# Peptides against a protein of PDB entry 4LZF, part 62

Target 1, 155 residues: chain A of PDB entry 4LZF
Amino acid sequence: GGRLVVFPNGTRKELSADGQTVKVMFFNGDVKHTMPDQRVIYYYAEAQTTHITYPDGMEVLQFPNNQTEKHFPDGRKEITFPDQTVKTLHPDGREESVLTDGTIIQLNPDGSKVIQFNTGQREIHTADFKRREYPDGTVKTVYSDGRQETQYPTG

## One batch from the design tools (peptide; made by RFdiffusion4, then SolubleMPNN)

Design b2_p11_4_s2 (from b2_p11_4, 5 letters changed)
Fold by OpenDDE base, seed 2:
Structure b2_p11_4_s2 (fold): chain B 155 residues (1-155), chain A 11 residues (1-11)
Amino acid sequence: as target 1 above (155 residues)
Amino acid sequence: SSLNPLPPPPA
């Protein structure tokens, strides 16, 4: 059978019969589960936040507002916001946000920005210009000096 | 000895 240990401070530790699952119910309401797969699930009662740590270094944070953060061993971070926008922070500094409508916003380490609209249009922002690319091949560029250029598709 | 909870996560 399992075992229950009650500590003087009120913390309780429950051990499964096989010893592979450990549940600690802390005096402050926090709960820690150590699972057979060695993941640790920690629930912060006051913050209502769940923190899962995996043996490979993966971490998952779940916040009460439905935001979820995944911290990958490679340094990548993925944030799912309450509105279900997913933002990925890459180790190279690149950031990508995928909106619920399919729009993708990319922020590059060099400061450039690319928006891929769900319509197939793409907008590129650099230090020198803002460019809109249309599905038909039309490209409109507004340069930082105010010059505007339109390139028409072939045909 | 008794077990103590972890510090709260950064908010």
Scores: peptide ipSAE 0.172, ipTM 0.815, DockQ to the pose 0.093
Fold by OpenDDE base, seed 3:
Structure b2_p11_4_s2 (fold): chain B 155 residues (1-155), chain A 11 residues (1-11)
Amino acid sequence: as target 1 above (155 residues)
Amino acid sequence: SSLNPLPPPPA
């Protein structure tokens, strides 16, 4: 069978009968699970936060406000906000947000911004212009000097 | 020896 070890400081350690699962209940209320797949699940009682570490270096943080952060071994981070927006931070400095309505917002390291709307329209922001591309092929550009240009599709 | 908890996560 399983076994229970109780330490003088009040920490308790439970081992499964097969020895594949270890549960440590610390005197401060924290809980650590070591699983058969070698992932470690640590619960911080005061912060009400769960931290999962995987053997490949993947880390997952779950916060009490329902925000989740994934830290990938390649340095990429993925944040799922309470509103279910997903933001990806890439090692090259690029950021991408996917909204619940399907809109995608890309922030580039050079400061440019691209919005792909759920309607199929795309908006590009640079230091020199703001451009709107429409599904029919129409393109409208407002330049920094105030000039406006419309390019019409060939019909 | 008794087991001790980890330090709290970053804020």
Scores: peptide ipSAE 0.174, ipTM 0.814, DockQ to the pose 0.091
Fold by OpenDDE base, seed 1:
Structure b2_p11_4_s2 (fold): chain B 155 residues (1-155), chain A 11 residues (1-11)
Amino acid sequence: as target 1 above (155 residues)
Amino acid sequence: SSLNPLPPPPA
């Protein structure tokens, strides 16, 4: 059958009858669940934060402000902010934010920035220029020297 | 040890 162990410090450990589930209720209010699939769910009582670790190296943090962070085995991180913006941090240094309105903001390792607006317009920032691409095919470029160029769609 | 709580992750 299941077992309950009560330690002198107040920590309690519950083992399922099959031994595949372990629940530890620490004296400070923290709770640790070890599941049959080997994921570990740790709840920090004071911080009201949940930390899930998976055997493949995935980690998920859930904060009381409704922020969620996923740490992938490949080093990628995905942050869902309280406003539901999703920011992905890639191992190569690229960052991508997807806003709730569908706008996508990409920060590249070379320092360039690309904004894909929900209107279909795209803005590209580099060391040499700022470029706006319009859905009609018009492209406006402002170069770092102040020169401006407009490329009209081929009609 | 399973007897002691873990330190919270860095915020």
Scores: peptide ipSAE 0.172, ipTM 0.815, DockQ to the pose 0.102
Fold by OpenDDE base, seed 4:
Structure b2_p11_4_s2 (fold): chain B 155 residues (1-155), chain A 11 residues (1-11)
Amino acid sequence: as target 1 above (155 residues)
Amino acid sequence: SSLNPLPPPPA
């Protein structure tokens, strides 16, 4: 069978019979699971936060407010907010938010912003202009100097 | 030490 070790400080350590699973219940209420697949699940009792670390370097944080953060080995971070918006932070500084309605918001390292609406419309923001692209091929641009341009689809 | 709890998680 498994083994239970109780330490003088109140920490408890449970080992599975095969030794592949280790559960440490710390005196402060924290819990650490080492799994057969070598992932480590650490539960912070006070913060009610779960931190999972994977052998490949992947990390997952689960917060009590239902926010989840994934830290990928390549440096990318993915945050699922309580409202289920998913924000991806790329190592190059690009950020992408996917809203629950399907809208995608991209913030580029150059400061430009692209919104892909669920309607198929796309809006591009740069230092020089704001551009709206419509599904029919119409493109409306408002330049920073106030000039407006409409491009019509080639029919 | 493996017998001590980890520091608080990142915020």
Scores: peptide ipSAE 0.175, ipTM 0.818, DockQ to the pose 0.102

Design b2_p11_4_s3 (from b2_p11_4, 6 letters changed)
Fold by OpenDDE base, seed 2:
Structure b2_p11_4_s3 (fold): chain B 155 residues (1-155), chain A 11 residues (1-11)
Amino acid sequence: as target 1 above (155 residues)
Amino acid sequence: SEPNPLPPPPV
């Protein structure tokens, strides 16, 4: 059978029969689970936040507002917002947001922005221009100097 | 020794 240790401060430690699972219930309401796969699940009672750490260095944070953050070992972060938008922050500074409607917004380290609309339209923002690409191949560009250009599809 | 809870998350 498992073991239960009760400490003088009120903390309780439960050990599974196989010793592979450890549950610590702290006096402050926090709970720490050590799993057979060596992941550690820590629940902060006051913050109502769950923090999972994996042996490979991955971390997962679950917040009471339903936001979830994944911190990958390579430095990438993935945030799922309460509205189910998923934002990925890359180590190179690139950010990508996927909206619930399928729109993808990319922010590049050079300051450029690309929006891929669910309609198939694409919008590109650079220091020099704003460009809208249409599914039919039409491209409209507004340059920083105020010049506007329309390129019509070939064919 | 008795296990202690972690400090609250910064977030």
Scores: peptide ipSAE 0.210, ipTM 0.831, DockQ to the pose 0.094
Fold by OpenDDE base, seed 3:
Structure b2_p11_4_s3 (fold): chain B 155 residues (1-155), chain A 11 residues (1-11)
Amino acid sequence: as target 1 above (155 residues)
Amino acid sequence: SEPNPLPPPPV
C-alpha cells in the first residue's frame, strides 16, 4: 500500500505504493503532484492557477480564466486565449496570431504586418504602403503619399 | 523535514 504522512502544520504527503507518484497537499491548499513521467503539477489554491513543469524545460500555465500559456525551452511562447485565439511569440520578436475563423496575423520585428484572411486575401502593412492581394491575382496598393496603384492579373 | 509551499505565482 501507499503511505500517508501528516505533518504537524497540517501538510499531508501521499506516496503511491510503487513510489512513482507523490502528492503533497499543503496547509494553504496548494497541491504539488509529482508524476511518473517526472512532470510536476503545482496547483496554487488562492490564484486557482496550475503550473506544470516538464523535465525538458517545458512549462505550462493554466489560469482560472481558461487562458493557457506554454513556455518552450527554445524561448517560444504560445498563448491560447479564452476565446481560443492562439498567439505565438517567437524569440526573434515575430508574433503570429491565429484567429478562430482561420485568419492569421503576423507582426514582424520591423513593424510590418501581414494578414492572411480566411478568404484567401492577403494584406501587407509597411511604413510605406498598405497592399491588398486578391485570390484572382489583383493587387491594390495604397502608398503613404496617397497614391493608389492597381495591378491586374494577366489572364 | 516538512515540505513548504511555493511562493504565489507572479500572474
Scores: peptide ipSAE 0.215, ipTM 0.833, DockQ to the pose 0.093
Fold by OpenDDE base, seed 1:
Formats: C-alpha cells, sequence, structure tokens
Structure b2_p11_4_s3 (fold): chain B 155 residues (1-155), chain A 11 residues (1-11)
C-alpha cells in the first residue's frame, strides 16, 4: 500500500504504493504532486495558481482568472488570456496575438506592426508610414511627413 | 527532512 507521512509542522506526504506518485500537502494549503512522468504540479493555495513543470523545461501556469501561460524550453511563451486571445512571445522579440475574431496582430523586433483583419484588410505600421491594404487591391499609405498616397487596383 | 512550500508566485 501507499504511505502517509505527517510532519510536526502539519505538512503531509502521501506516497503511492508503486512509489511513482508523491503528493505533498503543505501546512499553508499548497499542494505538490510529483507524477510518474516526472512532471511536477504545484498548487499555490493563497493565489489559487497552478504551476506545472516538465522534465524538458516546459512550464505551464494556470491562474484563477482562467489565464494560462506556457513557457517553452526554447524561450517562447504562449499566453491565453481570459478573453481567449492567444499571445505568443518569440525569443527573437516578435509578438503575435490571435484574437477570437481571427484578427492577427504582429509586433516585430524592428518596431513595425502588422494587423491582419478578419475582413481581409491588412494594416502595416512602420517608422515611415501606416499602410492599409484592402481586399480589392486598393492600398492607402499615410507617410510620417503627412503625405497620403492611394494606389488603385489595376484592371 | 520536512519539505517546505515554495515561495509565493510573483504578484
Amino acid sequence: as target 1 above (155 residues)
Amino acid sequence: SEPNPLPPPPV
């Protein structure tokens, strides 16, 4: 059978019969599970936050507001917000947000920004201009000097 | 030895 160890400070440790699962219930209400697959699930009772660590370096944070954060071994982070927007932070500094309506927002390391709207319109922000591309092929550019240019579709 | 809880997550 399993074993239960009760420590003087009130912390309890449960070991499975096979010894592959360890559950520690800390005196402060925190809970730590060590699983057979070597993942560690730590629950912070006061913060109501779950932190899962994997042997490959993957980490998952689950917050009480339903936000989740994944920390990949390569340094990439993926945040799922309560509104279900998914934001990916890349090691190179690029950030991508996918909204629930299908809009994609990209922030590039050079400071440029690209928005791909669900309507098929695309907006590009650079240091020199803001550009709106329309599905019909029309392109409107507002340059930093105030000049505006409209390129009409050919044909 | 007695296991100790981890420090609280960042605020």
Scores: peptide ipSAE 0.215, ipTM 0.830, DockQ to the pose 0.095
Fold by OpenDDE base, seed 5:
Structure b2_p11_4_s3 (fold): chain B 155 residues (1-155), chain A 11 residues (1-11)
Amino acid sequence: as target 1 above (155 residues)
Amino acid sequence: SEPNPLPPPPV
């Protein structure tokens, strides 16, 4: 059997028999679990949000709207939105969104944008041009001055 | 001593 400690303020602390799990139920409804693997699971009752911290520095936030955020030790952040779009924010400022249809959208620190369509087509947006690359090797470019260029695959 | 809850989440 474990132990139960009840504090005067209404907070309760449960310790497992093996001492490896600790559960604190705070007077405000928050809950803190310390697990055998040293992860800490904190539930914010008012916000209905779960925050998990791992020994390696990983953090996971789970929001009541089904959004999940992962904070990696390398500074990368991964957000899974309620619509199941996954957005990755890289430490260098690059952002990548993966849509449910497989489309990948990259926003680069230089302001350029790359879209990898699920069809295999790729579109590149820069200050100077918009370029469409096709699976057959054809490349169409529309330049900012209105000039258009088509490059055909080598036969 | 009683443990205290954490402050509200930033988001």
Scores: peptide ipSAE 0.215, ipTM 0.834, DockQ to the pose 0.093

Design b2_p11_4_s4 (from b2_p11_4, 4 letters changed)
Fold by OpenDDE base, seed 4:
Structure b2_p11_4_s4 (fold): chain B 155 residues (1-155), chain A 11 residues (1-11)
Amino acid sequence: as target 1 above (155 residues)
Amino acid sequence: SSANPLPPPPV
């Protein structure tokens, strides 16, 4: 069977019968699970935070405010905020936020911004202009110098 | 003797 080791400091270690699962319950309330699939689950009692590490290098953080962070092996980070907005941070510096209403906000390394609205409209922000693209093919551009241009769909 | 494990560093 499994075994329980109780240390003098109050830390407890539970080992499964097969030895594939190890649970350490630290005297401070922290818990460490080593699972058969080699993921390690840390629970920090004071912070009420769960930290999962995977053998492929992925990490998952779960915070008490319901925020979740995923750190991918490729360097990408995905943050699910308490409001369920999902923000992806790419290794190249690009950021993408997906709002619960389906709006997508992209921040590019060059400083440009693209908003894809749930209405099908798209807005592009650059140093030189703001451009709104409409589902009908109309495009409105406001340039930094104040000039405005409207392009109408061909039809 | 299994060493008494220390808590992991905080997040």
Scores: peptide ipSAE 0.128, ipTM 0.806, DockQ to the pose 0.083
Fold by OpenDDE base, seed 1:
Structure b2_p11_4_s4 (fold): chain B 155 residues (1-155), chain A 11 residues (1-11)
Amino acid sequence: as target 1 above (155 residues)
Amino acid sequence: SSANPLPPPPV
């Protein structure tokens, strides 16, 4: 059978019969599960937040507002917001947001920004210009000096 | 006997 240890402060520790699962129920309501696969599940009662750590270094945070954060061993982070927008933060500083409508927003380490609209339009922001690319091949550029240029599709 | 575990630090 399993084993239950009850500590004087009210913390309880449950060990499975096979010894592969350990559950600690802390006096403050926090819970720690150590699983057979060596993942550790922390539940913080006051914050109502779940934190899962994996032996490979992966971490998953689940917040009460339905936000989820994944921390990958390579340093990448993936945030799923309550509105289901997914933001990826790359170790090189690049950020990518995918909106629920399919729009993709990329922020590059150099400060440039690219928006891929769900309409097929693309907008590029650099230090020197903002450029809008249209599905028909039209390209409109507004330069930092105020000049505007329109490039029409061939034909 | 294992020592009385303390709650982990908050997130």
Scores: peptide ipSAE 0.131, ipTM 0.811, DockQ to the pose 0.084
Fold by OpenDDE base, seed 3:
Structure b2_p11_4_s4 (fold): chain B 155 residues (1-155), chain A 11 residues (1-11)
Amino acid sequence: as target 1 above (155 residues)
Amino acid sequence: SSANPLPPPPV
C-alpha cells in the first residue's frame, strides 16, 4: 500500500505503493507531483499557475487566464494566448505569430516584417518600402519617398 | 526518516 506522511507544519506527503508517484501538499497550498515519467508538476496556489518540468529540459507554464508557454531545450519559446494565437520566439530573434484565421506574421531580426494573409496576399515591410503581392501576380510597392509602383502579371 | 520538504520557489 501507499504511505502518507503528515508533518507537524501541516505539509503532507503521499507516496504510491510502487514509490513512482510522490505528491507533496505543502501547508501554503502549493502542490508538487513527481510522476513515473520523471516530469515534475508544480502547482502554485496563490498564482494558480502550473509549472511542468520535463527530463529533457522542456518546461510548460499554464496560467489561470488560459495562456500557456512552452520553453524548449533549444531556447525556442511558444506562447499560446487566450485567443489561441500562437507566437513563436526563435533563438535567432525571429518572431512568428499564427492567428486563428491562418494569417502569419513574421518579425525578422533586421526589423523587416512579412504578413502572409489567409487570402494568399503577402505584405512585406522594410525600411525602404511596403510591398503587397497579390495572388494574380500583381505587385504594388510604396517606397519611403512616396513613389508608388505597380508591376503587372504576364498576360 | 523523511525530512520535511519546503515549498518550491515561486514562478
Scores: peptide ipSAE 0.128, ipTM 0.808, DockQ to the pose 0.081
Fold by OpenDDE base, seed 2:
Structure b2_p11_4_s4 (fold): chain B 155 residues (1-155), chain A 11 residues (1-11)
Amino acid sequence: as target 1 above (155 residues)
Amino acid sequence: SSANPLPPPPV
């Protein structure tokens, strides 16, 4: 059978019969689970936060405000905010936010920004201009010098 | 007997 070790400070260690699962219940209320798949689940009682570490280097954080963070082995980070917006931070510095309405906001390392609206419109921000692209093919550009240009669809 | 583990560092 399994084993339960109770330490003088109140920490408890439970071992499964097969030895594949270990649960440590710390005196402060924290819990550590070591699972058969070698993931380690930490629960921090005071912070009410769950931290999962995987053998491949993946990490998952679950916060009490319903925010979740995934830290991928490749350096990518994915944050699901309480409002269910999903933000991905790429190793190259690119950031992408997907809003619940389907709008996608991309921040590029060069400082440019692209917004793909759920309407099919797209807005591009650079150091030199702001451009709005419409589904019909119309493109409106406002340049940093104040010049404005409208390009109409060919057809 | 197994050593008494300490709580992990906070996140």
Scores: peptide ipSAE 0.124, ipTM 0.809, DockQ to the pose 0.083

Design b2_p11_5_s1 (from b2_p11_5, 5 letters changed)
Fold by OpenDDE base, seed 2:
Structure b2_p11_5_s1 (fold): chain B 155 residues (1-155), chain A 11 residues (1-11)
Amino acid sequence: as target 1 above (155 residues)
Amino acid sequence: SAEVLAEIKSF
């Protein structure tokens, strides 16, 4: 059978018979599970937050407001917000948000911004201009000096 | 949190 260790401070440690699973129930209500696959699941009772760590360095945070964060070994982070927007932060500084309506917002390290609307329109923001690309091939540009240009589809 | 050894039970 398994083993139960009861500590004077109220912490309890359960070991499976095979020794592959360890459950620690801390005196403060926290719970730590060490699993056979070597993932560690830590539940913070006060914060009601679950933190999973994997042997490869992957981490998953689950918050009580339904937000989830994935921290990848390569430094990438993926945040699923309560509204189900998914934001990816790349190691190069690029950020991408995918909205539930399919809109994609990209923030680039150089400060430029690209919005891919669910309508198929695309908007590019730079220091020098804002440009709107339409599915029909029309491109409208508003420059920082106020000048506007429209390029019409050819062919 | 903290661990302190005390009793071992088998089940």
Scores: peptide ipSAE 0.045, ipTM 0.762, DockQ to the pose 0.029; fails the geometry check
Fold by OpenDDE base, seed 4:
Structure b2_p11_5_s1 (fold): chain B 155 residues (1-155), chain A 11 residues (1-11)
Amino acid sequence: as target 1 above (155 residues)
Amino acid sequence: SAEVLAEIKSF
């Protein structure tokens, strides 16, 4: 059968009969599972946080507030917030948030911001202007100096 | 956390 090791400090280690699953229950309530697929599941009792590490370098964090973070081997991070907004942090510094209503917010490494609204409108924020692009081809620009420009689809 | 061997049980 399986094997149970009890340590003087109260830590317990359970080994499956095939040796492919190891469960360590630490004296402080933390739990470590080593699975047959080589993923390691850490549960931090005090923080009530689960941390899964995969053999390919993928990591998944699950927080008690239902936030989930995925750390990809390429350095990309994906955060699913409790409200189900998904934020992707790219290694190049670009950030993308996808809201539940379909709105996409991009923060670019150059400091610009792009909002793709669910209405099909697009807004671009730069150091020099804010620009709103409409589905009909109208473009409205508000410059940092307060000037405004409207470009119409039919010239 | 630290691992200190004490008792082994089979199940």
Scores: peptide ipSAE 0.044, ipTM 0.759, DockQ to the pose 0.030
Fold by OpenDDE base, seed 5:
Structure b2_p11_5_s1 (fold): chain B 155 residues (1-155), chain A 11 residues (1-11)
Amino acid sequence: as target 1 above (155 residues)
Amino acid sequence: SAEVLAEIKSF
C-alpha cells in the first residue's frame, strides 16, 4: 500500500503505493500535492490560495475571491477577475481586457489605447488624436490641437 | 516547513 509519514511537528506526508502521488499536509494547514502528471498543487491555508505549477513552467493561481491568474512560460499573464473580465498582459507590455459584454480594451506599449465596443464601434486613442470608427464607415477624429474631422463613408 | 524524524506507516 501507500505510506504515511508523520513528523513530530504535525506535518504528514502521504505517498501512493505507486509513488506517483505525494501529499504533504503541513502543520500550518498548507497542502502540497505532487501529481502523476508532475503538476504541483500548493494550497496556502492562511491565504486560502491555490497555486498550481506545471512542468512546462505554466503556473495557475486561484484566489479565494474567485480571481484566477495564469502565468505562461513565455511571460504572458492572464487574469480572470471575479466578474469574469479577462485581462492579458503580454511580455512586450501590451495589455488586453475582454469584458463580459464583449468589449475589448487594448493598451499598447506606445501608450495608445484601442477600445472595440460590442456595438461594432472602435475608438483609438493616441498622443495625437482620439478617433471613433462607426460600423457604417463614418470616422470622427478629435486631434490634440482641438481640430475635429469627420470622414463619411463613400456613397 | 522543516521535516524532522518521521514515523512511517503503511496502508
Scores: peptide ipSAE 0.043, ipTM 0.758, DockQ to the pose 0.029
Fold by OpenDDE base, seed 1:
Structure b2_p11_5_s1 (fold): chain B 155 residues (1-155), chain A 11 residues (1-11)
Amino acid sequence: as target 1 above (155 residues)
Amino acid sequence: SAEVLAEIKSF
């Protein structure tokens, strides 16, 4: 009940019997699926990359090295790297990386950086200083002018 | 990539 269209250039188009699924196999090896749920799946043969577009504007890219990128309608982008680090890029310019060991790295639009280590230590970078906070309450600050301060916990 | 119209087969 389906239909197959064969084009002179070698492209093939398969239509399901219900008309809800369309598969185009391009002459160059690319494949395009239009699904009943209205998502469109592009496969780029040369790049071996899959690109899925959703009706709501969501996009998913899957690369041959196992990297995955999600592009959200609000402009947020989430990248899962091959090493399984997850990086989120926010529309406001903020970036957050979650490492596999639980470390969280935040880059802020103002240029400041915050690292929350899996050890419970926290490091804050600003234009004026680098500060290390320790679980025991000790705080060490190195200022941009080279001055150093250590604040010890009192209890 | 590009589409060019041709023959239709039913199955």
Scores: peptide ipSAE 0.046, ipTM 0.763, DockQ to the pose 0.030; fails the geometry check

Design b2_p11_5_s2 (from b2_p11_5, 8 letters changed)
Fold by OpenDDE base, seed 1:
Structure b2_p11_5_s2 (fold): chain B 155 residues (1-155), chain A 11 residues (1-11)
Amino acid sequence: as target 1 above (155 residues)
Amino acid sequence: SSEILEEIKSF
């Protein structure tokens, strides 16, 4: 049968009959579940935060404000904000945000920024210029020195 | 519940 261990401080540990599931209910209200697949689900009562750890090293954090963070074994981090924006931080320093309207914002390690608008327009920011690409093939560039260029689409 | 109390332990 299942097993219950009670500690003097009020912590309780429940073991399944097969020994594959362990539930620890801490005196402070925290709860730790160890599952047969070796994932660990930890609930922090004071913070109202759920933390899941996987045997491959993946981690998932769920916050009370509906923010979710995924930490991948390769070092990538994915944040889903309460507004449902998804931000990915890559190990190389690149950051990508996907907005709910379909806009994609990329921050590159060199400091450049690329915005892919939901309208099909694209904007590129570098140290030297800001460039807007239009769906019709028009490209407008504003250089840091104030010079402007417009390239019209070829027929 | 399938769980039964078997022991009380200290840390």
Scores: peptide ipSAE 0.041, ipTM 0.695, DockQ to the pose 0.025; fails the geometry check
Fold by OpenDDE base, seed 2:
Structure b2_p11_5_s2 (fold): chain B 155 residues (1-155), chain A 11 residues (1-11)
Amino acid sequence: as target 1 above (155 residues)
Amino acid sequence: SSEILEEIKSF
């Protein structure tokens, strides 16, 4: 069968009968599970945070405020905030936030910003202009020099 | 490091 080992400091280690699962209950209340799939689940008792490490290098952090962070092997990070906004940080420096209403906010490495509104409108911010694209095909541009242009849909 | 105190349970 499985076995329980007790250490002098109060740490306990439970070994499954097959040896594939190890549970360490540390003296400080932390818990570490090593799973058959080599996933490691660590619970930090003081922080009340769960940290899962996968063999492929993926990591998942679960915070007590309901924030979740996923660290992908490719360097991408995905943060689910308590308000359920999902922010993706790409290795190229691009950031995308998806709001609960479906609005998507993209921050590009060049400093430009794109907002895809849930209404179907799109707004593009650059150093030179702000542009609003409407579902009907109308496009309004306000340039940094104060000029304004409106392009109307054809047809 | 923590030394093994005792293996107290088999299941």
Scores: peptide ipSAE 0.040, ipTM 0.733, DockQ to the pose 0.026
Fold by OpenDDE base, seed 3:
Structure b2_p11_5_s2 (fold): chain B 155 residues (1-155), chain A 11 residues (1-11)
Amino acid sequence: as target 1 above (155 residues)
Amino acid sequence: SSEILEEIKSF
């Protein structure tokens, strides 16, 4: 059988019969659960936050507002917002957001921005211009000085 | 939380 250990302060420790699962319920309401696959699940009662650590260094945070954060061993971070937008933060400083409608927004370390619309249109923002690329091959550029250029697919 | 345990009751 399993073991139940009760401490004078109210902390409880449950040990499975096979010894592979350990659950500590602290007097403050926090819970630490060690699983057979070596995952450790922390529940912080005051913050209502779950923190899972994996043997490979992966970490997952689950917040009470339904936001989830994944911290990868390579330094990449993936945030799933309550609205289901997914934002990826890369170690090189690049950020990518995928919206629920399929739109992809890329922020580059040089300050440029690329938007891939769900319609197939693409918009590029730099310090010098904004450029819109259309599926038919038309390209419109608006320069910072107010000049505009349109390139047509047939010429 | 984390704590140092001095006494154990087993059931």
Scores: peptide ipSAE 0.039, ipTM 0.730, DockQ to the pose 0.115
Fold by OpenDDE base, seed 5:
Structure b2_p11_5_s2 (fold): chain B 155 residues (1-155), chain A 11 residues (1-11)
Amino acid sequence: as target 1 above (155 residues)
Amino acid sequence: SSEILEEIKSF
């Protein structure tokens, strides 16, 4: 059957009969589990963090506060916060946060920010202005110099 | 240095 190897330092290594599963229980409480699909599940005992690495380069971090981070092979990162907010960091520098109420916050590489509210209102932030767009077509702009403009849908 | 095996157990 399987084999258990015990090392003098207290580390234990469990080998499946087919050799496809390997579980290493380190003397410090860390656990490394290599699965038949070649994913590696590492548990850091002190940090209480689980780190899963996949053959395709995907990585998943699970923290004790229930935060989860996914590192995609394309360089994208996705963070699921304990409150279930999902933040995506794109390789081009764009960031997107999706709140549980449906609000979407986008940070663009040029420094601009777009908030899509669950009410259908949209707010655009640039170096020069903040602009609020309303579902009725009204647009309010506050410029960096303090000037304000309102555009009405009736012109 | 090479690790020295303390115990081998089959299961």
Scores: peptide ipSAE 0.037, ipTM 0.706, DockQ to the pose 0.026

